# Peptides against a protein of PDB entry 4HTP, part 4

Target 1, 231 residues: chain A of PDB entry 4HTP
Amino acid sequence: SQTVASHVPFADLCSTLERIQKSKGRAEKIRHFREFLDSWRKFHDALHKNHKDVTDSFYPAMRLILPQLERERMAYGIKETMLAKLYIELLNLPRDGKDALKLLNYRTPTGTHGDAGDFAMIAYFVLKPRCLQKGSLTIQQVNDLLDSIASNNSAKRKDLIKKSLLQLITQSSALEQKWLIRMIIKDLKLGVSQQTIFSVFHNDAAELHNVTTDLEKVCRQLHDPSVGLSD

## One batch from the design tools (peptide; made by RFdiffusion4, then SolubleMPNN)

Design b1_p8_3_s4 (from b1_p8_3, 3 letters changed)
Fold by OpenDDE base, seed 2:
Parts: C-alpha cells; sequence; structure tokens
Structure b1_p8_3_s4 (fold): chain B 231 residues (1-231), chain A 8 residues (1-8)
C-alpha cells in the first residue's frame, strides 16, 4: 500500500525543521510547521482519494519530530561517541586531526562556532564539505532504517547496525545528517514545545496522547483537524 | 514546496 511518507523526501522535513529552529518567534515557528503539515494532508487526500479506509497518517513524520515519544521501536543503543568513531572511520579522518578531535571532544569549546555540547552541529560542519548536496532518502526509508537499527540493537547485531547507519549516512546531505543525529539522540532543539506541536496538529491531540501515550493512534484518529474526539 | 509540485 502506498503511503505519503514513501513519497516525501527526508530533505523536505529537514528543511522545515531547519526553518523552525532558525525562526526567533513562536508564531513563525508554528507557521513553518503548519505549512509542512498542510502540504502533507493535501497530498494524503490526493493519494488516497478513492480509498476512504486507510491507516496512513502523519505518524511517520510525527515520530521523527517528537522522537522522545517513540514507543513502537526500541532503543537504538547509539551515543555521540559511537557516531564520532563511525564518522572518523567512514570519512577517513586523521585520528589526530582537527576534525576527528572536534567530533570526539564535542563537549569542549573549540572557540569557532560556540557549538560545544551540540554534537549534531559539530558533525554538520565536518560533513558539509564532504557529503552530497542532496540526499535521496524518503521519510519512509529513514523510518525503515531506524527500525532496522533498533531491532538489531535488541538482537546485539553490531555489524547490521553499522550497515544501516552507513546507508543513512551515505544517502544523506550534511543538513539531513544533522537532523538525523538529533532524532537518534532524541533532542531536536526546535525551540517549540511538544504541547505547541500537538496544538497545531489538532486541538484534541494533547488530550488523546495524555490518555493513550500512543502517537500513532493520535495521528490516525485526529488526522482530520475538523473532526474531534467526540465526533 | 516539493510537496506542492507533486500535487500539481
Amino acid sequence: as target 1 above (231 residues)
Amino acid sequence: SHLDELLA
């Protein structure tokens, strides 16, 4: 079955997240999220025009925007130090070189960008001159790869985890990888609260999530912003 | 947006 997520480039989500992060005011942040959501809903309606009973929803995107609420997939078992080592290996960075040391010592201020403690930003600047300008992954493909990582972590298959990570990295731009890292570490730093995201999605979203703690159920049941919980 | 282009 076709899903909206199988047609939406991961780059589009990352560009939206970047706009939200760079926006100073709450209203502007909300506008960027709303524009992405509205486009998603319009595409959904067009894609499923002749199919009224579909389970497809905003869930594939929502679980990447609110990764702290993920309950379907288990833990990735990935930390910043693991990613640092992987990037050093993949990019053939000299171990005693400036870029390798920046990744390994990401918590120490380097005096250049003030990004101390933000591994994703440090990684971005290392990756920018070395990665593809445009990624090729859809939101569905990103979620499939993340599912694989979580499953293989549970099974203690380190080699297969590495394989999936390499696929994510080699098919993503520096900007996409910045956001992917933040999704894996579960800290997007958008400057907008979970409650605000839910309120923009649907007026009843926060309430339904508080009761069910099921993000997919929230996205499916409240797909139509004009249909409430009591309807 | 890219999504808008896909809808056209």
Scores: peptide ipSAE 0.031, ipTM 0.703, DockQ to the pose 0.837
Fold by OpenDDE base, seed 3:
Structure b1_p8_3_s4 (fold): chain B 231 residues (1-231), chain A 8 residues (1-8)
Amino acid sequence: as target 1 above (231 residues)
Amino acid sequence: SHLDELLA
């Protein structure tokens, strides 16, 4: 069965996240998230117009927006140091060069952008002049690759982990990779709380999540903002 | 939005 996530470019999610991050006020941040969510729900209704009781929901996007609440896939086993080494290899960066050192020593201030400790931002600036301008992955494809990484980490198949990471990297823009890194590391730095995200999604979302700790269940049961838990 | 274009 077709899902909304199979039709939504990963770039669209990343653009939304970028707008949220750049917005100064809480109200503006909420607006950007709401616009994305509303568009998703509208597309869902159109896609599934003739099919009732589908399991498709906002979950594929929500699990990327709130990656710290991921419970379906196991740990990726990926840290900043691993990504740094991978980028150095893939981009053929000189090991003693400025860009390689920035990636490896991401916690040390470089004096340029004040991005010390934010590996994703450091990676973005290294990638921007070197990678494609527009990615080709859908949200579903991103999740499939992340599932592969987690599964192969559990199986200790480092070669297959690398393969999936390379697919993610080579098919993503610098901006998309910035957000992908933050999703893997589980820190999006959006400037809005988990509670705010849930509140915008559905009035009962926080409560249901507190009880079930099941993000997919929250997204599925509360797909319609007008239908509450008590209804 | 891109999604709106897909719905049109």
Scores: peptide ipSAE 0.031, ipTM 0.712, DockQ to the pose 0.843
Fold by OpenDDE base, seed 4:
Structure b1_p8_3_s4 (fold): chain B 231 residues (1-231), chain A 8 residues (1-8)
Amino acid sequence: as target 1 above (231 residues)
Amino acid sequence: SHLDELLA
């Protein structure tokens, strides 16, 4: 069955996240998230107009927005150093070159952007002149690829991990890759708390998550903002 | 882009 996530471009999520990150005030950050969420819910209603009791929910997006709360997918086994090496290989960067060194020494860059310790931002600037301007992946496809990575990590199939990573990378813009990296590393740096995200999603979301620790359940049960836990 | 070449 079709899901909302299968229709929403990953670029749209990344654009929203970028807007949230760039917003200075809490209210503005909330607005951007709310707009994306409202759009998602509207699309859900339209997509599933003739189908009751669907399991589809905001979960595919939420698990990317709050990747630290992921419990369904196993560990990726990916760290910044692995990604650095992958990009150096993939982009054929000279090992002693400026860009390779930026990626490898991401904790202490000499650049002017003040991105020390933020591998994703460093990667972004390396990728920007080298990557596609527009990605082609949906949120569903991104999650499928991330599932593949986690599964193959569990199976110790490094070759297949690389294959899935390459698919993510080659079909993503530099901006999308910045956010993908942050999702994999599980630190989005949005400047808005988990509590705020939950509160905007649903008034009872934080409570339900605290009890269940099940992000999918939270998204499914509280899909309708007007229907509470006690209802 | 370099990535475009990988998709070709």
Scores: peptide ipSAE 0.006, ipTM 0.431, DockQ to the pose 0.031
Fold by OpenDDE base, seed 5:
Structure b1_p8_3_s4 (fold): chain B 231 residues (1-231), chain A 8 residues (1-8)
Amino acid sequence: as target 1 above (231 residues)
Amino acid sequence: SHLDELLA
């Protein structure tokens, strides 16, 4: 069955997240999220116009926006150091070179950008001159690859984990990879709270999540902002 | 947005 996530480029989500992060005020952050969400819902309605009782929802995007609430897939087993080593290998960076050292020593401030401790930002600047300008992955494909990584981590198949990571990396822009890294590490640094995200999504979302701790259920049951839990 | 283009 067709899903909204299978049609939405991962780049669109990343662009939205980038706008949210760059916005200084809460209101502007909310606006960017709302615009993405509204577009998603509108597309959902069009895509499923002739289909009743679809299970499709905002869940594929929500689980990337709130990765700390992910419960369906298990741990990735990926840390910044692993990613650093992978990038050094993939990009053929000299191990003693400036860029390799930046990735490995991401916690130490080396520049004026204040990116110390944010591996994703450091990676972005290393990747920007080296990666594709536009990625090709949809949100669905990203989730599929992340599912693969989690599954293979549980199975201790390191080679297959690397394969999926390489697929993610080679099909993503530097900006997309910045956000992908943050999703994997589970720290988006959006500057907006979980409560705010839920409140914008649906008035009852926070309550339902507090009870169920099931993000998919929240997204499915509260897909329509006009239909409440008591309806 | 890209989504708007898909709806056009």
Scores: peptide ipSAE 0.030, ipTM 0.710, DockQ to the pose 0.850

Design b1_p8_4_s1 (from b1_p8_4, 3 letters changed)
Fold by OpenDDE base, seed 1:
Order: C-alpha cells, then structure tokens, then sequence
Structure b1_p8_4_s1 (fold): chain B 231 residues (1-231), chain A 8 residues (1-8)
C-alpha cells in the first residue's frame, strides 16, 4: 500500500530537525516541528483521499524523531567506534590523519567547534567536503534499511549489516548522515522534550503512550488531531 | 514551501 513515508525525502525530515536544533526558543522549535507535521497530514489526506480505512500514519517519522521509544525494531548493535572505522574505510581516510583521529577520538575536544562527545557533529564536518550534497532516500527506505540492520544484528550477520550501512551512507548527504547517526545512537539533541513532541502531535498522545508504550498505536489512533481518546 | 507541499 502507498504510504506517506514512501514519498517523503529523508532530507526533508533532516532539514526540519536541523531547524529545530538551531532554534533557541521552545516556540520556534515547536513551530518547525508543527510545520513538518502539518505538511505530512496534508499529504496524507491527499494521498488517501479515497481511502478512509488506511493504517498509514506519522509513525515512520515519529520513530526516527523519538528513537528511544522504538520497540518494534531490535537493537542495531552499532556504536560510534564502529561507525568511525566504517567511515575511515569508506572515505579512504589515512588512519593517522587528522580526520580519522577526530572520528576515533571524538570524545576529546579538538579544534574550535566544541563538538567533543558528539560523534555526529564530528562526522558531519568530515563528511561535508566528501559526500553528496543531496541524498536520495525516502523516510520509508531509511526505515527499511534500519530494520535490515536490526534484523541482521540479531542474526549476527555482520556482512549484511555493513551492506545496509553502506547503502545508507552512500545515498545520504553529510547533513542527513549527521541525523542518521543520531537516530542510530538514539540521541537527537533537539532541545525539546518527548512531552513537547507528543503535545504538538496530539493532546492525548502522551497519555496514550504512557499506557500503551506503543508509538505506532499512538500515531495511528491519534492520527486526527481533532479526534481524542475519549471519542 | 516545503518539498512536501510541492508534491501535493
């Protein structure tokens, strides 16, 4: 079945997340999230105009925005050190070079940016001059690849994990990879709380999530902002 | 205009 996520570029989500992160005030952060959500809902209504009983929802995006709440997908088994080694290999970085050492020693403050401990930011600066300016992945494709990684991690198929990671990396801009890394590591650093994200999504979202702990159910049952839990 | 709005 057609899904909104199959049509939405991953770049659009990443651009929204970047705007949220760069915004200083809570209100501005909320505005950027709301704009993305409203656009998603409008597209959903257009895509499904003649289909009332669809299971399509904001879930594909929400699980990337709130990756700590993921319950459907098993652990990736990916850490910063693994990604560092992968990037060194993929980008053919000299192992004793400045960029390789930045990735490997990401916890140590190096340079003027103050990005110590944020592997995704360090990776971004290494990737920016070396990667595509625009990615080609949809939100659906990103989720499919992440599902593959989790499944193959469970199956201990390291070769297939690497394959899926390479697909993600080679089809993503530096900015998209920054956010993808944060999704995998499960720390987006948006500066907004889970409660705020839920509150913007639907007034009853936090309550339903507290009871069910099911992010998909929250997104599906509360897809319409005008229809409450009590309705 | 968001890329999404252009797809509608």
Amino acid sequence: as target 1 above (231 residues)
Amino acid sequence: VSHLEKLI
Scores: peptide ipSAE 0.034, ipTM 0.728, DockQ to the pose 0.865
Fold by OpenDDE base, seed 2:
Structure b1_p8_4_s1 (fold): chain B 231 residues (1-231), chain A 8 residues (1-8)
Amino acid sequence: as target 1 above (231 residues)
Amino acid sequence: VSHLEKLI
C-alpha cells in the first residue's frame, strides 16, 4: 500500500526543521510546522481518496521530529565519536587535518563558529563542500534505513550498520545529514517544546500520548484535527 | 511545502 512518507522527500522535512530552528519567535516556529503538517494532511486525503480505512498517518514524520519518544525502534548504538570516525574514513580526511580534528574534538571550541558541543553543526560545515546539493531519499526510505540500523545493532552486525549508514550519507545533502545526525542522537534543538508540537498536531495529542506513550496511536487516532478522543 | 503542493 502507498504511504504519504513514500512520496515526501526527506529534504522537505529537513528544510522545514531548518526554518523552525532559524525562526526567532514561537509563533513563527509554529507556523512552519503547521504548514508542513497541513500539506501532509492534504496529500494524505488526495492519495487515499478512495480508501477510507487506511493505517497511514503522520507517524513516519512525527517519529523523526520527536525522536526521544521512539518506542518501536530499538537503540541505534551510535554516538558522535562513531560518526566522526565514519566521516573521516568516508571522506578520506587526513587524520591530522583540521576537519578530522574538528569532528573528533567537537566539544572543544574551535574559535570560528561557536559550534562547540554541537556535533551536527560541525559535521555540516565539513560536509557542505563535499556532499550532493540535493538528497534523493524519501521519509519512508530514511525510516527503513534507521530500522535496519537498530535491528543490526541489536544483532551486533557492525558491517551491516556501516552499510546502512553509508547509504544514508551518500544519498543526503549536508543539510539533510545535519538533521539526520540530530535525529539519531535524539536532540533536534528546534526551540519548541514537545507540548507545542502536540498542540499544533491535535488538541488531544498530549493527553493521549501521556496515557498510551504510543506515538503511532496518537498519529493514527488523531489524524483528523476535527475529530476528538470523545467522538 | 512546494514539493507536496506539486504532488496534489
Scores: peptide ipSAE 0.032, ipTM 0.723, DockQ to the pose 0.860
Fold by OpenDDE base, seed 5:
Structure b1_p8_4_s1 (fold): chain B 231 residues (1-231), chain A 8 residues (1-8)
Amino acid sequence: as target 1 above (231 residues)
Amino acid sequence: VSHLEKLI
């Protein structure tokens, strides 16, 4: 079945997240999220114009925006150290080189950018001169690959985990990888609360999530911002 | 115009 997520480039989500992160004020952060959400809903309405009973929703994006609320996927089993080692291998970085050491020692202040402790930012700067300018993945494809990683982690198939990670990395820009890392680590650093994200999505979203703890149900039942829980 | 609007 066709989903909105199958048509939305992952780059578009990442660009939105980047704008949110760079925005200083709460209002500006909210605006960028709202613009993305409104565009998503508009595309949904167009895509499903002749199909009223679809289960498609904002869930594929929401679970990447609020990865700490993910309950469908099991743990990825991926930490910063694993990613550092993977990048060193993939990019053929000298192990004693500056960039390899930055990735491995990401918690140590490197003086210039204030990015200490933010592995994704450190990775971004290492990747920027080395990666594709534009990625090719959709939101659905990213979710499929993340599902594969979680499943293979449960199955202890490290080889297949690496395969899926390599697919993600090789088809993503440096900016997309920055955000992908943050999604995997489950820390986006957007500077906006979960409550704010829910409030922008739907007035009843926070309440429904508090009761159900099911992010998909929240996205599906409250897909229309004009239709409440009691309706 | 969002990139999504260009896809419609």
Scores: peptide ipSAE 0.035, ipTM 0.726, DockQ to the pose 0.868
Fold by OpenDDE base, seed 4:
Structure b1_p8_4_s1 (fold): chain B 231 residues (1-231), chain A 8 residues (1-8)
Amino acid sequence: as target 1 above (231 residues)
Amino acid sequence: VSHLEKLI
């Protein structure tokens, strides 16, 4: 069955996350998230107009926005050091070169941007002059590739993990990769709390999540902001 | 957001 996530470019989510991150105030951050969510819900209603009993929800996006709450997908087994080595290999960076050293020593301040400790930001600046300007992946495709990585990690298939990572990297812009890295590492640095994300999504979302710890259930049951848990 | 609006 068709899902909203199969039609939404990953770039659109990343652009929204970028706007949220760059926004100074809580109200502005909330606005950007709400606009994305409202557009998603409207598209859902249009896509599923003739289908009342669908399991499709905001979950494919929500699990990328709140990756620390992911419970369906197993661990990726990916850390910053692995990604650094992968990028050095893929981009054919000189191992003793400035960019390779930035990626490997991401915890040490090496530049003017103050990006110390944020591997994704360091990677972004390395990738920006080297990557596609526009990615081609949908949110569904990103989740499918992440599922593949988690599955192959459990199976100890490092070769297949690398293959899926290469697909993500080669089909993504530098900006999309920045956010993808943060999703994998499970730290988006949005400057807005989990509670705020839930409160914007639905008034009962935080409560339902606290009880169930099931992000998909939260997204599915509380898809309609006008229908509460008690309804 | 802009892409979704074009699809509706």
Scores: peptide ipSAE 0.031, ipTM 0.718, DockQ to the pose 0.845

Design b1_p8_4_s2 (from b1_p8_4, 4 letters changed)
Fold by OpenDDE base, seed 2:
Formats: sequence, C-alpha cells, structure tokens
Structure b1_p8_4_s2 (fold): chain B 231 residues (1-231), chain A 8 residues (1-8)
Amino acid sequence: as target 1 above (231 residues)
Amino acid sequence: MTHLEKLI
C-alpha cells in the first residue's frame, strides 16, 4: 500500500530538524515542526482521498523524531566507536590521519568547531567534503534499513548490519548522515521537549502516549488534529 | 511552498 513516507525524501525531514536545531526560540522551533507536519497531513489527504480506512499516519516520521520512544524496533547495537571504524573504512581514511583520529577520539576537543562529545557533528564535518550533496532515500526506505539493522542485530548477523549501514551512508548527504547518526544513538538535540512535540502534533497525544506507550497508536488515532480522544 | 506541497 502507498504511504506518505514512501514519497517523502529523508532529506526533507533532516532539513526540518536542522532548522529546528538552529532556531533559538521555542516558537520558531514549533513553527518549523508544524510546517512539516501540516505538509505531511495535506499530502496524506491527497494520497488517500479515495481510501477511507487507511493505517498510514505520521508514525514513520514521528519514530525518527522521538527515537527514544521506539518500541516496535529492537536495539541496533550500534555505538559511536562502531560508526567511527565504519567511516574510516568506507572513506579510506588514513588510520593515523586527522579525520580518523577525530572520529575515534570524538570526546576530546580537537579544534575549531567545539563539537567535542557530539559524534554526529564531528562526522558531519568529515563527511561534508566527501559525500553527495543530496541523498536519494525516502523516510520509508530509511525505516526499512533501520528495521533490517535491528533485526540483524538480534540475529547477531554483523555482516548484514554492515550492509544496511553502507546503504544508508552511500545514499545520504553529510547532513542526512548527521541526523541519521543522532536517530541511531537516540539523541537529536533539538532543544524541544517530547511534550512540546506531542502538543504540536495533537492536544491529546501526550495523554494517549502516557496510557498506551504506543507511538504508532498515538499517530493513527490522533491523525486528525480536530478529532479528540472523546470523539 | 514546502517540498511536500509540490507533490500534491
């Protein structure tokens, strides 16, 4: 079945997240999220105009925005050290070179950007001169690859984990990879609380999530902002 | 106009 997520470039989500992160005020952060959400809902209505009972919702995006609330997908088993080693290999970085050492020693202050401790930012600057300017993945494809990683981690298939990671990396811009890393590590650093994200999504979203702990159910049941829990 | 609005 056709989903909104199968049509939305992952780059569009990443650009929205970047705007949210760069915005200083709560109101501006909310505006950027609302614009993305409203566009998603409009596209949903157009895509499903002739279909009354669809299960499609904002869930594919929401689970990437609030990755700490993921309950469907098992643990990735991926840490910064694993990603550092993978990037060194993939980019053919000299092991004793500046960029390899930045990735491996990401917690140590190594220069001009003050990005010590933020692996995703360090990776971004290493990737920026070496990666595509625009990625080719949809939100659906990103979720499919992340599902594969989690499944293969449970099955202890390290080779298949690497394969899926390589697909993500080779088809993504440096900016998209920055956000993908943060999604995998489950720390987006948006400067907006979970409560704020839920409140913008739907007035009843926080309450329904507190009861169900099911992010997909929240997104499906509260898809229409005008229809409440009591309706 | 968002990228998504161009798809509609």
Scores: peptide ipSAE 0.040, ipTM 0.757, DockQ to the pose 0.882
Fold by OpenDDE base, seed 4:
Structure b1_p8_4_s2 (fold): chain B 231 residues (1-231), chain A 8 residues (1-8)
Amino acid sequence: as target 1 above (231 residues)
Amino acid sequence: MTHLEKLI
């Protein structure tokens, strides 16, 4: 089925997240999220103009923005140490080299950026001078690959997990990989609360999520900001 | 204008 997520570049989401992260004030952070959301809704209305009762919603983006609330896909089985080893292999980093050690010892301050404990930022700086390709993935493709990873983790197919990770990595910019890592690890460090994200999405979103714990249901049922829970 | 708005 045709979805908004199949048309939205993952880069657009990552750029929005980057703007949110870099913004100092709550109001500015909210503005960037709202602009992305409004654009999404507008595109949805255009895409589905002749189709009523579509199941398409903001869910494909929302589950990446609030990855800690993901309940549909099973665990990835991916930790920072696995990603570190993968990047060392993929980038052919010397095992005793500076960049390999940064990735493996990401919890230890390196004195340069204060990024201790943020594996995604450490990875970003390692990737930035080495990743020359512009990202080409859509939000849908990212979710499909993440679904594949979760499924293959459940099936204990490490080879297929690696394959999907390589596809994500090779089709993503360093910036996109930073955010992708944060989505996998489930810590975006946006500086805005879950409550704030929900409040911007819909006035009733937090309430519906508290009752259902179903992020897709929240996104689908409250797709229209003018239609409330009681309607 | 977001990239999305250019696709509409």
Scores: peptide ipSAE 0.038, ipTM 0.753, DockQ to the pose 0.884
Fold by OpenDDE base, seed 5:
Structure b1_p8_4_s2 (fold): chain B 231 residues (1-231), chain A 8 residues (1-8)
Amino acid sequence: as target 1 above (231 residues)
Amino acid sequence: MTHLEKLI
């Protein structure tokens, strides 16, 4: 069945996340999230105009925005060091070169940007001159690849994990990879709380999540902002 | 119209 996530470029989510991160005020952060969410809901209504009782929801995006609440997908088994090594290999970076060392020693303050401890930002600057300017992945495709990674991690199939990671990397811009890394590591650094994200999504979202701990149920049951839990 | 709205 057609899903909103199958039509939404991953780049659009990443651009939204970037705007949220760059915004200084809570109100502006909320505005950027709301604009994305409203656009998603409008697209949903148009896509499913002739279909009642669809299971499609904001869940594919929400699970990437709140990756720490992921419960459906198993652990990726991926850390920054693994990604660093993968990038060094993929980009054919000299092991003793500045960029390889930046990736491996991401916790050490290097340079003027103050990006110490933020592997994704360090990776972004290494990738920016070396990768595609525009990615080609949809949110659905990103989730499918992440599902593959988690499944293969459980199965201890390291070769297949690498394959899926390479597909993600080769089809993504530097900005998209920055956010993808943060999704995998489960730290987006948005500067807005989970509670705020839920409150913008739906007034009852935080309560329903507290009871169910099921992010998909939250997104599906509270898809319409005008329909509450008690309705 | 957001970029998403233009995709339909």
Scores: peptide ipSAE 0.041, ipTM 0.752, DockQ to the pose 0.806
Fold by OpenDDE base, seed 1:
Structure b1_p8_4_s2 (fold): chain B 231 residues (1-231), chain A 8 residues (1-8)
Amino acid sequence: as target 1 above (231 residues)
Amino acid sequence: MTHLEKLI
């Protein structure tokens, strides 16, 4: 079946996340998330106008926004060191060069930006002058590739993991890769709580998640913000 | 208008 996620560029989600991160106030952070969510719901209604019983929901986006709550995918088996090595190889970075060393020693402050310990930010600055300015992936395609990575990790197929990672990387901007890394590592650093995200999504979302621990069920059952758990 | 809204 056709999904909203198959039409939404991953860049749109990343731009929203970037706005949320850059916003200092809670209200501004909420506004940016709400704008994305409202646009998604509006697109859903348009896409499914003639279909009453669709299983499509915000889940494909929500699982990327709250990657710590992922329960469907198995572990990726990917760490910062693996990504560092992959980037060094892919970008043909000199191993003794500044950029390679920044990626490998991401925990050590290298000066001006205060990005110590944030591999995704370090990667962003390395990637920015070297990568596409605009990515081509949809949210659906990102999820498909992440599913492939998790599946291949479970199967111990390192070659196929690398293949899927390369597909993600080569089709993503530096900004998109920054957020993709954070999704894989499961730390978005948005400055908003899980509770806030749920509260913006639906008033009953936190409660339903606390009971079910099923993010897809939360997104599906509470797709309509006007329909509550008691209805 | 968000980018998504332009796709509608």
Scores: peptide ipSAE 0.040, ipTM 0.760, DockQ to the pose 0.836

Design b1_p8_4_s3 (from b1_p8_4, 4 letters changed)
Fold by OpenDDE base, seed 4:
Structure b1_p8_4_s3 (fold): chain B 231 residues (1-231), chain A 8 residues (1-8)
Amino acid sequence: as target 1 above (231 residues)
Amino acid sequence: VTHLEKLI
């Protein structure tokens, strides 16, 4: 089915997340999220103008913004050490070289950026001079690939996991990969709370999530900010 | 955001 997520570049989400992360104040962080959300809702209304009974919602984006609340997709089975090894292989990094060691020793980086413990930031700097400037993936395609990874992890198909990861990596910019890594590891470091994200999305979102623990249900039922839980 | 606005 036609979804908003099938039309939204993953780069647009990553750019929004980057703006949120770089913003100093809560109000500015909220503004960037709200602008993305409002654009999404407006596009939804245009896309589904003739279809009132659609299940399409903000869920494809929300599950990437709040990856720790993901319950539909099973575990990826991916840790920083696996990604480090994959990047070393893919980028043909010397195993004893500076960049390989940065990725492997991400908890105690020797670099100037102070990115200790943030594997995604370390990866970003390694990737930036080596990757495409612009990615080609939509939010839908990213979610499809992540679904594939989770499914293949459950099936213990390491070869197919690697295939999907390679597709994600080769079709993504360094910035997109930074955010993708954070989504996989489930730590975005946005500087805004889950509660703040929910409050901007809908006034009743936190309450509905607390009861249901179903992020898709929250996004679908509270798609319209003017329609409450009691309506 | 800007790309979405162009698609509407």
Scores: peptide ipSAE 0.045, ipTM 0.782, DockQ to the pose 0.778
Fold by OpenDDE base, seed 2:
Structure b1_p8_4_s3 (fold): chain B 231 residues (1-231), chain A 8 residues (1-8)
Amino acid sequence: as target 1 above (231 residues)
Amino acid sequence: VTHLEKLI
């Protein structure tokens, strides 16, 4: 069955997240999220116009926006040190070079950017001159690759984990990789709370999530903003 | 937003 996530570029989500992060006020952050959500819902209605009772929902995007609430995937087993080593290998960075040392020592204040402790930002600046300008992955494809990583981590298949990570990296821009890293580490630093994201999605979303702890169920049951839990 | 609008 066709899903909205199979048509939406991962770049579009990353651009939205970047706008949210750069926005100074809560109202502007909310506006950017609402615009993305409204566009998603409109596309859903057009895609599924002749199909009643589809299971497709905002869940594929929501689980990337709120990765700390992920319960379907097991742990990735990926930390910043693993990613640093992978990037050094993939980009063929000199081990004693400035960029390799920045990735490995990301917690140490180095240079002009106050990015100390933010591995994703450090990685972005290393990747920017070396990566494609535009990625080719959809939200569905990103989720499929993340599912593969989690499954292979549980199975202790390190070679297959590396293969899926290489596919993510080689098909993504530097900006997309910045956000992908934050999704994997489960810290987006958007400057908006979980409660705010739920409140924009649906008035009953926070309550339903508090009871069920099931993000897919929340997205599916509250897909229509005009239909409440009591309806 | 602009890309999704082109898909509708």
Scores: peptide ipSAE 0.047, ipTM 0.788, DockQ to the pose 0.858
Fold by OpenDDE base, seed 1:
Structure b1_p8_4_s3 (fold): chain B 231 residues (1-231), chain A 8 residues (1-8)
Amino acid sequence: as target 1 above (231 residues)
Amino acid sequence: VTHLEKLI
C-alpha cells in the first residue's frame, strides 16, 4: 500500500527540524512542527481520498522525531566513533588532518562554533563542502535503511550495517546527515519537549503513549486531531 | 508553502 512516507522527501523533515532548532521561542518551534504535520495530514487525505480504512499514519515521521521512543527497531549499535571512522574512510580524509581529528575528538572544542560534544554538528561542517547539496531519500527509504541497520546489528552482520550506512550517507546532504546522525544517536536537540510534540500532534497523544508506550498506536489511533480517545 | 503542499 502507498504511504505518505514513501512520497515525502527526507529533506523536508530535516528542513523542518532545522527550523525548529534555530527558532528561539516555543511558539515558533511549535509553528514549524505544526506546519509539517498539517502538510502531512493534507497529503494523507489526498493520497487516501478513496480509502477510508488505511493503516498509514504519521508514525514514519514521528519515530524519527522522537527516536528515543522507538520500540519496534532494536539497537543500531552505532556510536559517534564508528561514524567518525566511517566518514574518514568514505571521504578519504587524512587521518592526521584537521577534519579527521575533529570527528575523532568531537568532545574537545577545536573551533569558534562551540559545537563541542555535538558530533552531528561537527560532521555537518566536515560534510558540507564534500557531499551532495540535495539528498534523494524519502522518509520511507530512511526508515527502511534504519530497519536494515538494526536487524543487521542484531545479526552481527557488520558488513551489511556498513552497506546500509553508506547508502544513507551517499544519498544525503550534509544537513540531512546532521539530522540522521542525531536520529541514530537519539538526541535531536530540538529545544522542545516530548510533551510539546505530542500536544501538537493530538491532545490525547501523551496520555495514550503513557498507557501503551506504542508510538505507532498513538499515531494511528489519534491520526485525526478531531477524534479523541473517548470517541 | 511546504514542499509537500506542492506535491498535492
Scores: peptide ipSAE 0.050, ipTM 0.789, DockQ to the pose 0.851
Fold by OpenDDE base, seed 5:
Structure b1_p8_4_s3 (fold): chain B 231 residues (1-231), chain A 8 residues (1-8)
Amino acid sequence: as target 1 above (231 residues)
Amino acid sequence: VTHLEKLI
């Protein structure tokens, strides 16, 4: 069955996240999230106009926005050091070169950007001159690849993990990879709380999540902002 | 009009 996530470019989510991060005020951050969500709901209504009772929801996006609440996927088994090594290999960076050292020593303050400790930002600047300007992945495809990584991590298939990571990397812009890294590491640094995200999504979302701890159920049951939990 | 609305 067709899903909204199969039509939404991952770039659109990343652009939204970037706007949220760059926004200084809470209200502006909320506005950017709301605009994305409203567009998603509108697209859902159009896509499923003739199909009632679809299971499709905001879940594919929500689980990337709140990756710390992911419960369906097992652990990726990926850390910054692994990603650093992968990028050094993939980009054929000299091991003693400036860019390789930046990736490996991402915790050490290096340079003017103040990005110490944020591996994703370090990676972004290394990738920006080297990567495609536009990615080709949908949100669905990103989730499928992340599912593959988690499954193969559980199965201890390191080669297949690398394959899926390479697919993600080669089909993503530097900006998309910055956000993908943050999703994998489970730290988006948006500057808005989980509670705020839930409150914008639906008034009852935080309560339902507190009871169920099931992000998919929250997204599915509270898909319509006008229909409450008690309705 | 968000990019998504143009995909319909």
Scores: peptide ipSAE 0.051, ipTM 0.786, DockQ to the pose 0.826

